# Designs tried in a protein design run: peptides against a protein of PDB entry 2MBZ. Part 7

Target 1, 143 residues: chain A of PDB entry 2MBZ
Amino acid sequence: GINLTPEEKFEVFGDFDPDQYEEEVRERWGNTDAYRQSKEKTASYTKEDWQRIQDEADELTRRFVALMDAGEPADSEGAMDAAEDHRQGIARNHYDCGYEMHTCLGEMYVSDERFTRNIDAAKPGLAAYMRDAILANAVRHTP

## One batch from the design tools (peptide; made by RFdiffusion4, then SolubleMPNN)

Design b1_p26_6_s2
Fold by OpenDDE base, seed 1:
Structure b1_p26_6_s2 (fold): chain B 143 residues (1-143), chain A 26 residues (1-26)
Amino acid sequence: as target 1 above (143 residues)
Amino acid sequence: MVTYVKKKTRRNAAGALAALTGYVAP
């Protein structure tokens, strides 16, 4: 789990408690390299580290929303660059995230209503837009 | 138009860790 006090968790995540998914995540992915890498990386994270991660996520969300508001297609350079930054953020903070992994994540964002709801809280259709941008970014980086 | 990319099983999509265990935003 996240190594923060209840107070710190609230300050960083507010009403969202990521630890509520710990058991499900372990059941679904507990034997994967990604799981082990994430456990190892996050074990040393401080409140400041988690806050930084949230700040990065918020910035990315704003960026995608701005692209949607501007009418930029999901396969635009801007949208694909945002998807690339998303992929790199996962790789930096959690686990190795190649383009195939990233596309699988994108599909999960639209197939799991919990993800869709959480993502679309920022803007309706954002999850689908992100999924499409992720796919487009993967395509342009796959020879 | 977005081109389809090869996908893997749900189990291989271990990226759920980011979104479920610490990444509040998408």
Scores: peptide ipSAE 0.047, ipTM 0.727, DockQ to the pose 0.066; fails the geometry check
Fold by OpenDDE base, seed 5:
Structure b1_p26_6_s2 (fold): chain B 143 residues (1-143), chain A 26 residues (1-26)
Amino acid sequence: as target 1 above (143 residues)
Amino acid sequence: MVTYVKKKTRRNAAGALAALTGYVAP
């Protein structure tokens, strides 16, 4: 999956190893276009590419946490804009991510405990907040 | 306009996991 040495992977992802989920991902989505696109795109990624992706994810996490701390609703302009940036980041880095796909991902964040736990490590309730912001962003872009 | 403040948060590793998935809801 990730074409990095174990040391490089640790430097980029820390204790989280994306490759630990490779088999499950292949079993669940191996025949999808999204999986194919992701495999094709990421095959050429360097350590610097993966680091950039993680930095983008960290920045979005900070934005959402700040919005939550400020009491901004998930359907605020700020939260929806953060959700849009999240969607666009997936589209640039991994696979075509329309609003429907994005809402599906948001639902997964709250329905799969592993995602919920990982996301909420930044702030309790973040996964649900992101899901709600993702949905709101999709709605405003689907007249 | 919302001002974002950097806070100490755990890295969002879930983003990397999500990127590997081609999830399509039924």
Scores: peptide ipSAE 0.038, ipTM 0.649, DockQ to the pose 0.114
Fold by OpenDDE base, seed 3:
Structure b1_p26_6_s2 (fold): chain B 143 residues (1-143), chain A 26 residues (1-26)
Amino acid sequence: as target 1 above (143 residues)
Amino acid sequence: MVTYVKKKTRRNAAGALAALTGYVAP
């Protein structure tokens, strides 16, 4: 799990405890390279590292919401750039994330209600918008 | 430009969950 004290976990994640999903994650993906990479990278993360990751995620959320509020389509340059930053953030912090992997994650955001609910807490339809932007970004980077 | 002040408990927890999943493309 996340190598933080209960107090530090609360400071970073608040009422959401990512470790509550650890068993399911291990059952579904425990034998994958992505899982191993993530566990290896995050094992050394400090509270400040996790806080940075959350800050990056929140900033990206605000960017997508702003794009939606402005009426920018999900295949706009702005939306695709935000999707690219999302992909790169995963790659830096957790595991190698190619465009195909990213599109699969995007599909999960709309097919798993738990993801949809958590994402759409910022703005209804955000998960679908992100999925579409992720797909568009993948398409523009596919030779 | 739209700016939001999120409650500490309402951060993008989905991102953290996704990071832990280790999901791989088929």
Scores: peptide ipSAE 0.038, ipTM 0.669, DockQ to the pose 0.129
Fold by OpenDDE base, seed 4:
Structure b1_p26_6_s2 (fold): chain B 143 residues (1-143), chain A 26 residues (1-26)
Amino acid sequence: as target 1 above (143 residues)
Amino acid sequence: MVTYVKKKTRRNAAGALAALTGYVAP
């Protein structure tokens, strides 16, 4: 679990408590490499680390929204670069995330209504846009 | 060519952090 005080957790995550989902995550993903890597890596995270991760997520959200508002296609260089940064952020903060894994995550964003709802809170259609950008980025980096 | 590996298409409900990063809770 996240080794922050309740007060620190509230300051970083607000009403969202990642630990609420620990049991479901373990049930669904507990035997995967991603789960093991994430547990090992995040075990040492400080409040400042978690805040940085939140800031990075917010920045990526703003970038994608701006691209959509500008009418940039999801396979534009700008959108694909944002998708690449998203992939690298996952790899840096949580678990090894190759292009195939990333495309699977993108598909989940549009097939799981919980993810879709959470992502689209920033802008309707954002989850679909991200999925398409993730796929395009994967294609351009696949030989 | 990019291929898709067998992976569950559903994950736990989560906030923006989990939604964007595919976060696995510690």
Scores: peptide ipSAE 0.038, ipTM 0.700, DockQ to the pose 0.090; fails the geometry check

Design b1_p26_8_s1 (from b1_p26_8, 14 letters changed)
Fold by OpenDDE base, seed 1:
Structure b1_p26_8_s1 (fold): chain B 143 residues (1-143), chain A 26 residues (1-26)
Amino acid sequence: as target 1 above (143 residues)
Amino acid sequence: MAAREEEERRRRRRAAGALAFLSYSF
């Protein structure tokens, strides 16, 4: 799990505890390369590292919300660029994330109600918008 | 003003939590 004290976890993640899903994650993905890479990378993460990751997530959320509020299509350059930054963020912080993997994640955002609820807390329909942007970004990079 | 800003911050944190969940759930 995350090597932070309960206080540090609260400071970084608030009421959301990613470790609550540890067992499910291990059962579903414990034998994947992505899981192994993530465990290896995050094992050394400090509170500051996790805070940076959260800050990046906050920025991305604000960016997508702003695009939606502006009425920008999910296949706009702005939305696709945000999706690309999301993909790259996953790659830097957790595991190698190609465009196919990214599209699979996008589908999970709309098919798993837990993801949908958490994402749409920022704005209703955000998960679907992200999925569509992720798909569009993948298409433009793999024509 | 402050209450709205705090609510927006909470919403962003909840959305960011989805990425934290993604860090484990692939």
Scores: peptide ipSAE 0.069, ipTM 0.671, DockQ to the pose 0.588
Fold by OpenDDE base, seed 4:
Structure b1_p26_8_s1 (fold): chain B 143 residues (1-143), chain A 26 residues (1-26)
Amino acid sequence: as target 1 above (143 residues)
Amino acid sequence: MAAREEEERRRRRRAAGALAFLSYSF
């Protein structure tokens, strides 16, 4: 789990407690390479590391929202570049994230209502927009 | 009042980002 005090967790994640999903995550993905890589990488993370990760996520969210507000299509260069940065962020912080894996994550964002509700809290339709941008980015990088 | 609302908005955005990112980060 995340090795932070309750106070540190609150400072970094606010009202969201990631540990509440630890058992479900283990049940669903505990036998995957991604899970093992993530556990290994995050085991040494400090509060500052987690804060950086959250800051990156927040920035990405703002970037996608700005693209949507500007009317940029999800398959625009701007949206696809944001999706690429998202993929690379996952790769740096958690586990190797190829384009196929990234596309699967995008599908989860729209198929799991918990993801959809939380993502769309920033802007209605954001989960679908991200999924589409992720897919477009994957397509442009696949021969 | 405005400061509390902005803080709540920040918490909601942070929670949204945290769930979207951490639920697949394990």
Scores: peptide ipSAE 0.071, ipTM 0.653, DockQ to the pose 0.403
Fold by OpenDDE base, seed 5:
Structure b1_p26_8_s1 (fold): chain B 143 residues (1-143), chain A 26 residues (1-26)
Amino acid sequence: as target 1 above (143 residues)
Amino acid sequence: MAAREEEERRRRRRAAGALAFLSYSF
C-alpha cells in the first residue's frame, strides 16, 4: 500500500481516496506482472515521490487540455508526444508499459465511468482525447 | 467563490491523476 499518513494522503491526493480502490485493483490485477512491479517500485516511495507523480500527472493533464483547446487532433504530433510521455511516465514510476498495454489503459479511461468522470473533471472529453492520442501514438510506433 | 472553485478544480485534477495510476498499477 501507500505508506503515507492520512494527512499526507490528503495533502497529495486531496479529495481522492486511493485506499478505496486498493482491494479492487488487487482483485483485478493482483496476478499480473504490472501489479507486482508497481507494488515493488512504490513500496519505497515517499510523500515527495507521490507528490512528484501527481505533479507530473497534472502537467500532462494541462498539456492535453491545451492541445484540445488549440484544436489539435488527437493524432497530431503534439498529442502523440504527450501520450508517449504518459506511457514513459507509467514505465518510470510503476511498471513496464508497452504500446499494447498503453492502448488497453486508454480504453479503460473511456469504458470505466469512474475514470472518465475523474479525467473529464479537467475538461469534458479529455478521457476520449487521451485514449485517441494513446492509440495514435501506439500506431505510429508499431512497425 | 472563485478561490473555492479553483481549489475544488485542483482537487478534482489530482483525483484524476491518482485514479489513473492506482486503478491500473496498484
Scores: peptide ipSAE 0.079, ipTM 0.671, DockQ to the pose 0.430; fails the geometry check
Fold by OpenDDE base, seed 3:
Structure b1_p26_8_s1 (fold): chain B 143 residues (1-143), chain A 26 residues (1-26)
Amino acid sequence: as target 1 above (143 residues)
Amino acid sequence: MAAREEEERRRRRRAAGALAFLSYSF
């Protein structure tokens, strides 16, 4: 689990409590490689590490919102690059995230209302835009 | 083949989603 005090968790994650999902994740997917990788990577994370992860997520959100506001297509180079950075961030911080896994995540963003609501809090339609950018990025990297 | 592949994709999506909630906001 996340080895932070309640105060530190609040400072980093605010209204989002990652621990609220820990038991569900463990019960349903505790035997998966992705779960094991995430547990192993995050076991040593400090408050500063978690803050960095949150800062990266915030920056990515700003990038996608800016692209949308500029009218850039989700299959533009800028949008696909943002999607690639998102994929790499997951891979670096949590678990191996290939293009297939990334496309599955993208689809979840629009099919699971919990994710859609969370993502679209920054801008309506952001989840769909991200999904489309993720798909486009996967396509351009597929031989 | 198709049904099993679809079930596996659903399983992966659910697992990825749960892990994303735990590890990453999105």
Scores: peptide ipSAE 0.076, ipTM 0.650, DockQ to the pose 0.051; fails the geometry check

Design b1_p26_8_s3 (from b1_p26_8, 9 letters changed)
Fold by OpenDDE base, seed 2:
Structure b1_p26_8_s3 (fold): chain B 143 residues (1-143), chain A 26 residues (1-26)
Amino acid sequence: as target 1 above (143 residues)
Amino acid sequence: AAAAAEAERRRRRRAAGALAFLSRAF
């Protein structure tokens, strides 16, 4: 699991406990390259590393929310750029995330109600907006 | 076509493992 004390986990993740999902993640994806890469990359992560990852996630969330509030369509350049940054963040921090993998993640955000609830906590419909932006970004990069 | 593409993506997600440690946005 995440190599942090309970206090550190609370400081970084708040009420969200990523270790709550460890068994399910292992059961569903434990034999995948993505899982292996993620475990290898994150094994040495410090509290500061996890905090940076959360900060990046929060920044991206704010960016998507701002785009939605501005009425920018999910296939706008701004939304697609945010989706690209999201993809690259996953690639840096967790596992190789190509456009196909990213579109699969986007679909999961709207098809798994747990993801939807977690994401939409920032703004209702955010998960769907992200999915659409992710798809648009993938399309423009895979002509 | 779009519906079929989405169905295929869902299939690939289930098969290939669109992994994220179930986070807020990642």
Scores: peptide ipSAE 0.113, ipTM 0.710, DockQ to the pose 0.041; fails the geometry check
Fold by OpenDDE base, seed 3:
Structure b1_p26_8_s3 (fold): chain B 143 residues (1-143), chain A 26 residues (1-26)
Amino acid sequence: as target 1 above (143 residues)
Amino acid sequence: AAAAAEAERRRRRRAAGALAFLSRAF
């Protein structure tokens, strides 16, 4: 699982144990390159690394919410830049994430109710907005 | 108390999301 002590896990994730998803992840994706890359990268992560990842994700969420509240289209430069930062964050922290892979993730956000519910907890419609921004960003970088 | 609870909810969602990327995206 995540290479943290129980105390460190509690400090970073509170009462939530992220390792509860490890079995599902391994069953579905354990033979993929992305799984291997993620396991290799995260094996060296400290508590501070995991906290940084959480902080980056929260910042990006706030940024997308602010764009939506301002009425910026999902294909605006601001929204596409936020989508690009999201893609790069995945690439740095977990596994190689090209524009095609990122598009697949965006579609998952709106097609899997578990993702939709989790994302839209920040703002209703955020998952759809992110998906649209991800698609627009992919198009502009792969014309 | 409310701010701490909201932070905890965000951590849970992000932690789940990080692992769930692998479980769903391929």
Scores: peptide ipSAE 0.079, ipTM 0.672, DockQ to the pose 0.264; fails the geometry check
Fold by OpenDDE base, seed 4:
Structure b1_p26_8_s3 (fold): chain B 143 residues (1-143), chain A 26 residues (1-26)
Amino acid sequence: as target 1 above (143 residues)
Amino acid sequence: AAAAAEAERRRRRRAAGALAFLSRAF
């Protein structure tokens, strides 16, 4: 699991406990490259690293919400740029994330109700908006 | 070939979940 004290975990993740999903993640994805890469990368992460990752995720959430509130289409440059930053963040922090992989993640956001609920907690429809932005970004980078 | 590609996409879709479960939202 994440090598943080319970206190540090609470400080970074709040009420969300990523370790509660460890068994499911291992069962579903334990044999994937992404899982292995993520375990290797995160094994050395400090509290500060995890906090940075969480801050980046929160910033992206706010950015997407702002785009939605402004009425920007999911295939706008702003939304696609946010999706690109999301992809790059995954690549830096967790595992190699090409455009196809990113589109798979976007699809998961709308197909797994747990993800949808977690994402849409910030704004209803955010998961779908992100999925669409991710797809649009992938398309523009794979002509 | 198409079946293999689809299987790989499903595999990647599953792998994406590893990050998803480690992060609150992404």
Scores: peptide ipSAE 0.112, ipTM 0.693, DockQ to the pose 0.031; fails the geometry check
Fold by OpenDDE base, seed 1:
Structure b1_p26_8_s3 (fold): chain B 143 residues (1-143), chain A 26 residues (1-26)
Amino acid sequence: as target 1 above (143 residues)
Amino acid sequence: AAAAAEAERRRRRRAAGALAFLSRAF
């Protein structure tokens, strides 16, 4: 699990406990390169590292919500740039994330109700908007 | 060919899912 005290975990994640999914993640993805890379990278993360990751995620969420509120299409430059930053954040913090992997994540956001619920807590339809932006970003980066 | 493509997509979805369960939001 995440190497933080219960107090530190609460300070960083609040009511969301990522470790509640540890067993399912291990069972479903334990044999993947992404899982191994993530375990290796995050093993050294401090409270400050986790806080930074959460801050980055919150900022990205705000950007997508603002784009939706402004009526910007998911294939707009702004939405695709936000999707690219999301992809790069995954690559930096967790595991190698190419455009194909990113599109698979986007599809999971709308196909797994747990993800949809967590994401749409910020704004209804956010998961679908992110998925569409992720797809558009992948397309524009495909020669 | 379709079955192989679906299997690969499923593999990639599984890998992507690790982040989704570890991240606070997505």
Scores: peptide ipSAE 0.111, ipTM 0.689, DockQ to the pose 0.031; fails the geometry check

Design b1_p26_8_s4 (from b1_p26_8, 15 letters changed)
Fold by OpenDDE base, seed 4:
Structure b1_p26_8_s4 (fold): chain B 143 residues (1-143), chain A 26 residues (1-26)
Amino acid sequence: as target 1 above (143 residues)
Amino acid sequence: MREEEERRRRRLRRAAGALAFLSRAF
């Protein structure tokens, strides 16, 4: 699990406890390369590392919400750039995330109700917007 | 080819799920 004290976890994640999903994640994905890479990378993470990851996620959410509020299409340069930053953040922090993997993540955001609900808590339709931006970004980078 | 691509996509979807469940922020 995340090597933080309960107090540190609360400071970083608030009411969200990522460790509550550890068993499910291990059961469903414990044999995947992504899981192994993530476990290896995050094993050395400090509170500050986790805080950066959370801050990056929050910033990305704000960017996508701002794009939606501005009426920018999900295939706009702004939305695709936000999707690219999202992909790069995953690659940097967790596991190798190519464009196909990223597209699969985007599809899961709209197909798994738990993710959809969590993402759309920031703004209704955000999960679908992110999925579309992720797809558009993948397409523009596919020769 | 198509079956291999589908298998690959299924593996990628499974792998992608790992991150999403580790943190709601991802």
Scores: peptide ipSAE 0.140, ipTM 0.750, DockQ to the pose 0.030
Fold by OpenDDE base, seed 1:
Structure b1_p26_8_s4 (fold): chain B 143 residues (1-143), chain A 26 residues (1-26)
Amino acid sequence: as target 1 above (143 residues)
Amino acid sequence: MREEEERRRRRLRRAAGALAFLSRAF
């Protein structure tokens, strides 16, 4: 799990406890390369590392919300650039995330109600917008 | 072909889901 005290976890993640899903994740994905890479990368993460990751996620959320509020389509350059930054952030912090992997994540955001409600807490329809931006970004980078 | 692609997508979704479930913020 995340090597933080309960107090540190609360400071970084608030009421969201990522460790609540550790067993499900291990059961469903424990034999995947992504899981192994994530465990390896995050094993040494400090509170400051986790805080940075959370800050990056919050910034991306704000960017997507701002694009939606501005009426920018999910296949706009702005939305696709935000999706690309999202993909790269996953790749740096957790596991290799190609465009196909990223599109699969995007689809999960709209197909798993637990993700949908978590993401849409920032803005209704955000999960769908992110999925569409992720797909558009993948398409523009696919020959 | 379609079934193989769907199987591949399901495998990738499962792999991708590992981190997303550790942090639903991703």
Scores: peptide ipSAE 0.123, ipTM 0.735, DockQ to the pose 0.032; fails the geometry check
Fold by OpenDDE base, seed 2:
Structure b1_p26_8_s4 (fold): chain B 143 residues (1-143), chain A 26 residues (1-26)
Amino acid sequence: as target 1 above (143 residues)
Amino acid sequence: MREEEERRRRRLRRAAGALAFLSRAF
């Protein structure tokens, strides 16, 4: 689990408790490379590291919402750049995230209702917009 | 070709899905 006190977890994540999913994640994905990489990287994370990760995610959410509000298509340069930053953030903080894996994440955002609800809490349709931007970004970087 | 790609996609979805559940930041 995340090596923070309950108070620190609340300060960083608020009402969202990532440890609620620890058992399900372990059961479904405990034998994957991504899981192992993430556990290894995050084992040393401080409160400040987790706060940085949350701040990065919040900023990215704001960027996507702003693009949607401006009517920018998900295959616009701005949306694809935001998707690229999202991919790179995952790669830095959690596990190796190539373009194909990123597209799989995007598909999960719209196919798993729990993810859809969590993402769309910022703006209805955000999960679908992110999925489309992720796919467009992957296409432009794939021969 | 198509079946192998679908198997690969399923493996990647499984791997990618693991971490997204650990934080809404994913």
Scores: peptide ipSAE 0.144, ipTM 0.753, DockQ to the pose 0.031; fails the geometry check
Fold by OpenDDE base, seed 5:
Order: sequence, then structure tokens, then C-alpha cells
Structure b1_p26_8_s4 (fold): chain B 143 residues (1-143), chain A 26 residues (1-26)
Amino acid sequence: as target 1 above (143 residues)
Amino acid sequence: MREEEERRRRRLRRAAGALAFLSRAF
């Protein structure tokens, strides 16, 4: 699990408790390469590392919300660039994330209500917007 | 081809889900 005290976990993740999903994740994905890579990378993460990851996610959220508020389509260069940064952030911090994997992740954002609810807490429709931007970004990078 | 691609996508979706559940940073 995440090697933080309960207080540190609250400071970093707030009301979201990643540990409550540890068993489900292990049962569903424990034999995947992505799971192994993530566990190996994050095993050495400090509170500051987790905070950085959350800060990056928050910044990306704000960026997508700003694009939506500006009326930029999800297949705009701005939205696709945000999706690319999202993909690269996953690859850097957790596991190898190619465009196909990223597309699958985007589909999960709209197909799993738990993710949709968590993402749309920032802005209604954000999960769908992100999914569409992820798809568009994958298309432009796939010959 | 299509069925194999769909099976691959399902496996990748499962793998991608691992991070999303482990981190609030989606």
C-alpha cells in the first residue's frame, strides 16, 4: 500500500482513500504488468512525491475545465495537448502508458460510475470531455 | 482480428484501471 500515515494520506488525498480499493485492484489487476510497474515505482514514493502527483492531477483538471469553459472542443489542439500531458504523467509516475492504454483508461472514466463521479466533481461532463480528448490525441498520434 | 483486438483492449482496460483505483490522481 501507500506508505503514509493516516494523517498524511488525508492531507494528500483528502476524502478519497486509495487503500479502500487495494483489495479490488489486486483481485482484478494484480497479475498485470501495469500493476507490477506501479507497485514497484510507488514503493519508494514519499509524501512529497504523492503530493506532487496530486498537484499535477489538479493542474490538469483545471486546464481541462478551463478549456471546457472556453468552449474549446475536445479535439482541439489545446485539449489534445492536455490529454498528451496526462498520458505522459501516467507513464512517468506509474506504468507504461501508450495511446491504446490511454484510450482504454479514458473509456473507463465514462463506463465506471465511480470514476465518472469522482472526475465530474470538478465539473459535470469532465470525464466525457477527457475521454474525447484522449481519443483525439491517440488518433493524431496513430498513423 | 477484431475479436483479438477486443480481447486486447479488455486486458488493457483492466490494467489501466489498476492505477486509477490506487491513486486519486486519475
Scores: peptide ipSAE 0.107, ipTM 0.725, DockQ to the pose 0.031

## One batch from the design tools (peptide; made by RFdiffusion4, then SolubleMPNN)

Design b1_p27_2_s2
Fold by OpenDDE base, seed 4:
Structure b1_p27_2_s2 (fold): chain B 143 residues (1-143), chain A 27 residues (1-27)
Amino acid sequence: as target 1 above (143 residues)
Amino acid sequence: MEERRRRRAAGALAAYSAYALPPYKPL
């Protein structure tokens, strides 16, 4: 799991403990390359690393919300660039994330209610907006 | 105090779920 003290986990994640989902994640994805890569990369992460990851995620969320509030379409350059940054963040922090993998993640965000509810907590429709931006970004990078 | 904790928890949950988990349907 995440190698932080309970106090450090609370400082980074608040009342959410990601380790409470470790068993479910292992059962569902334990045999995937993405899971193995994520476990390998994150095994050495410090509190500061996890905090940076959360800060990056929060910034990206705010960026997408701002685009939505400005009325920018999900296939705008701004939205596609935000989707690209999202993809690169996953690749840097967790596992190799090509455009196909990214589109699969985007589809999961709208098809699994747990993901949808968690994402849309920031703004209703955010999961769908992100999915559409992810798809648009993938299309513009597909030969 | 409680509202800041709730925002962190919501953000952390969204962030962790959005980044750390592979697709439900494996490729």
Scores: peptide ipSAE 0.072, ipTM 0.715, DockQ to the pose 0.304
Fold by OpenDDE base, seed 5:
Structure b1_p27_2_s2 (fold): chain B 143 residues (1-143), chain A 27 residues (1-27)
Amino acid sequence: as target 1 above (143 residues)
Amino acid sequence: MEERRRRRAAGALAAYSAYALPPYKPL
């Protein structure tokens, strides 16, 4: 699904091979609007686009880790703003991501061990913190 | 060097999968 050479994929994703998930994603989500939108948007993405997406994700990860290290609760303005930026990033780059969708993604981060392990590689408990921040952000925008 | 590579791979996987996969729970 990603239109990069093997060399470009290595430069952007390193040891992560995005193609390893292509079949599972198609099997589970191939009939969803989110999948369709993501495939349509990303079909034209260049190496620079994918690198920007990775850089945005890295920045967001560092931001959440810094909030956790500072002892800021997941329902703090800072954590909720980081969650909002995460939601908007998904919406801009991949698929329509309302607050309900975002809350479901947050729940997936803690319920699927693959997501939890990958996210918590930056800091133990990060997936749970992100889930809680996502939920808090959704609540403040949908009272 | 290896630690940086591992963190990069973990970040890339988290970023890609977080964006590419819709939730397991229905809306």
Scores: peptide ipSAE 0.083, ipTM 0.723, DockQ to the pose 0.376; fails the geometry check
Fold by OpenDDE base, seed 1:
Structure b1_p27_2_s2 (fold): chain B 143 residues (1-143), chain A 27 residues (1-27)
Amino acid sequence: as target 1 above (143 residues)
Amino acid sequence: MEERRRRRAAGALAAYSAYALPPYKPL
């Protein structure tokens, strides 16, 4: 699991406990390179590292919400750039994330109701908007 | 107080779940 004290976990993640999903994640993904890379990278993460990751995610969420509120299409330069930053954030913090992997993640965000509900907590339809931006970004980088 | 806690939980859940879970399958 995450190498933080219960107090540190609460400070960083609040009411969300990522360790609640450890068994499911291991069962589904334990034999993948992405899982191994994530475990290796995150094993050394401090509270400050996890807080930075959360801050980056919050910033990205606000950016996507602002784009939606402005009426920017998911295939706009702004939305595709936000999707690219999301992909790069995954690559830095967790595992190698190519454009194909990223599109698969985008599809999961709209296909798994748990992801959809959690993402759409910021704004209804955000998961679908992110998926569409992720796909558009992948297309522009792999023509 | 509750709204800030829910916002942090939503952001944390989105970040960790979105990053840590690989896709189901290629499309």
Scores: peptide ipSAE 0.077, ipTM 0.721, DockQ to the pose 0.372
Fold by OpenDDE base, seed 2:
Structure b1_p27_2_s2 (fold): chain B 143 residues (1-143), chain A 27 residues (1-27)
Amino acid sequence: as target 1 above (143 residues)
Amino acid sequence: MEERRRRRAAGALAAYSAYALPPYKPL
């Protein structure tokens, strides 16, 4: 799990406890390279590392929301660039994330109601917008 | 106070879930 004290977890994640999903994650993904890479990388993460990751995610969320509010389509350069930054953030912090993998994540954001609800807490339709931007970004980078 | 806490929790959930939590990819 996350190697933080309960107090540190609260400071970083608030009312969300990522460890509540540990069993489900292990059952579904425990045999994947992505899971292994994530466990290996995050095992050494400090409170500051987790806070940075959250700050990066918050910034990305704000970017997508701003794009939506501006009426930019999900296949705009701005939206695709935000999707690319999202992909790269996953790659740096968690596991190797190619465009195919990223597209699959995008589909999960709209197909799993838990993800959709959590993402759309920032803005209704954000999960769908992200999915579409992720797909567009993958398409433009496919040879 | 509550709204900031809720947004933080939502952001943390979105970020961590998006990156590392299931239900990840239908691969």
Scores: peptide ipSAE 0.081, ipTM 0.724, DockQ to the pose 0.301; fails the geometry check

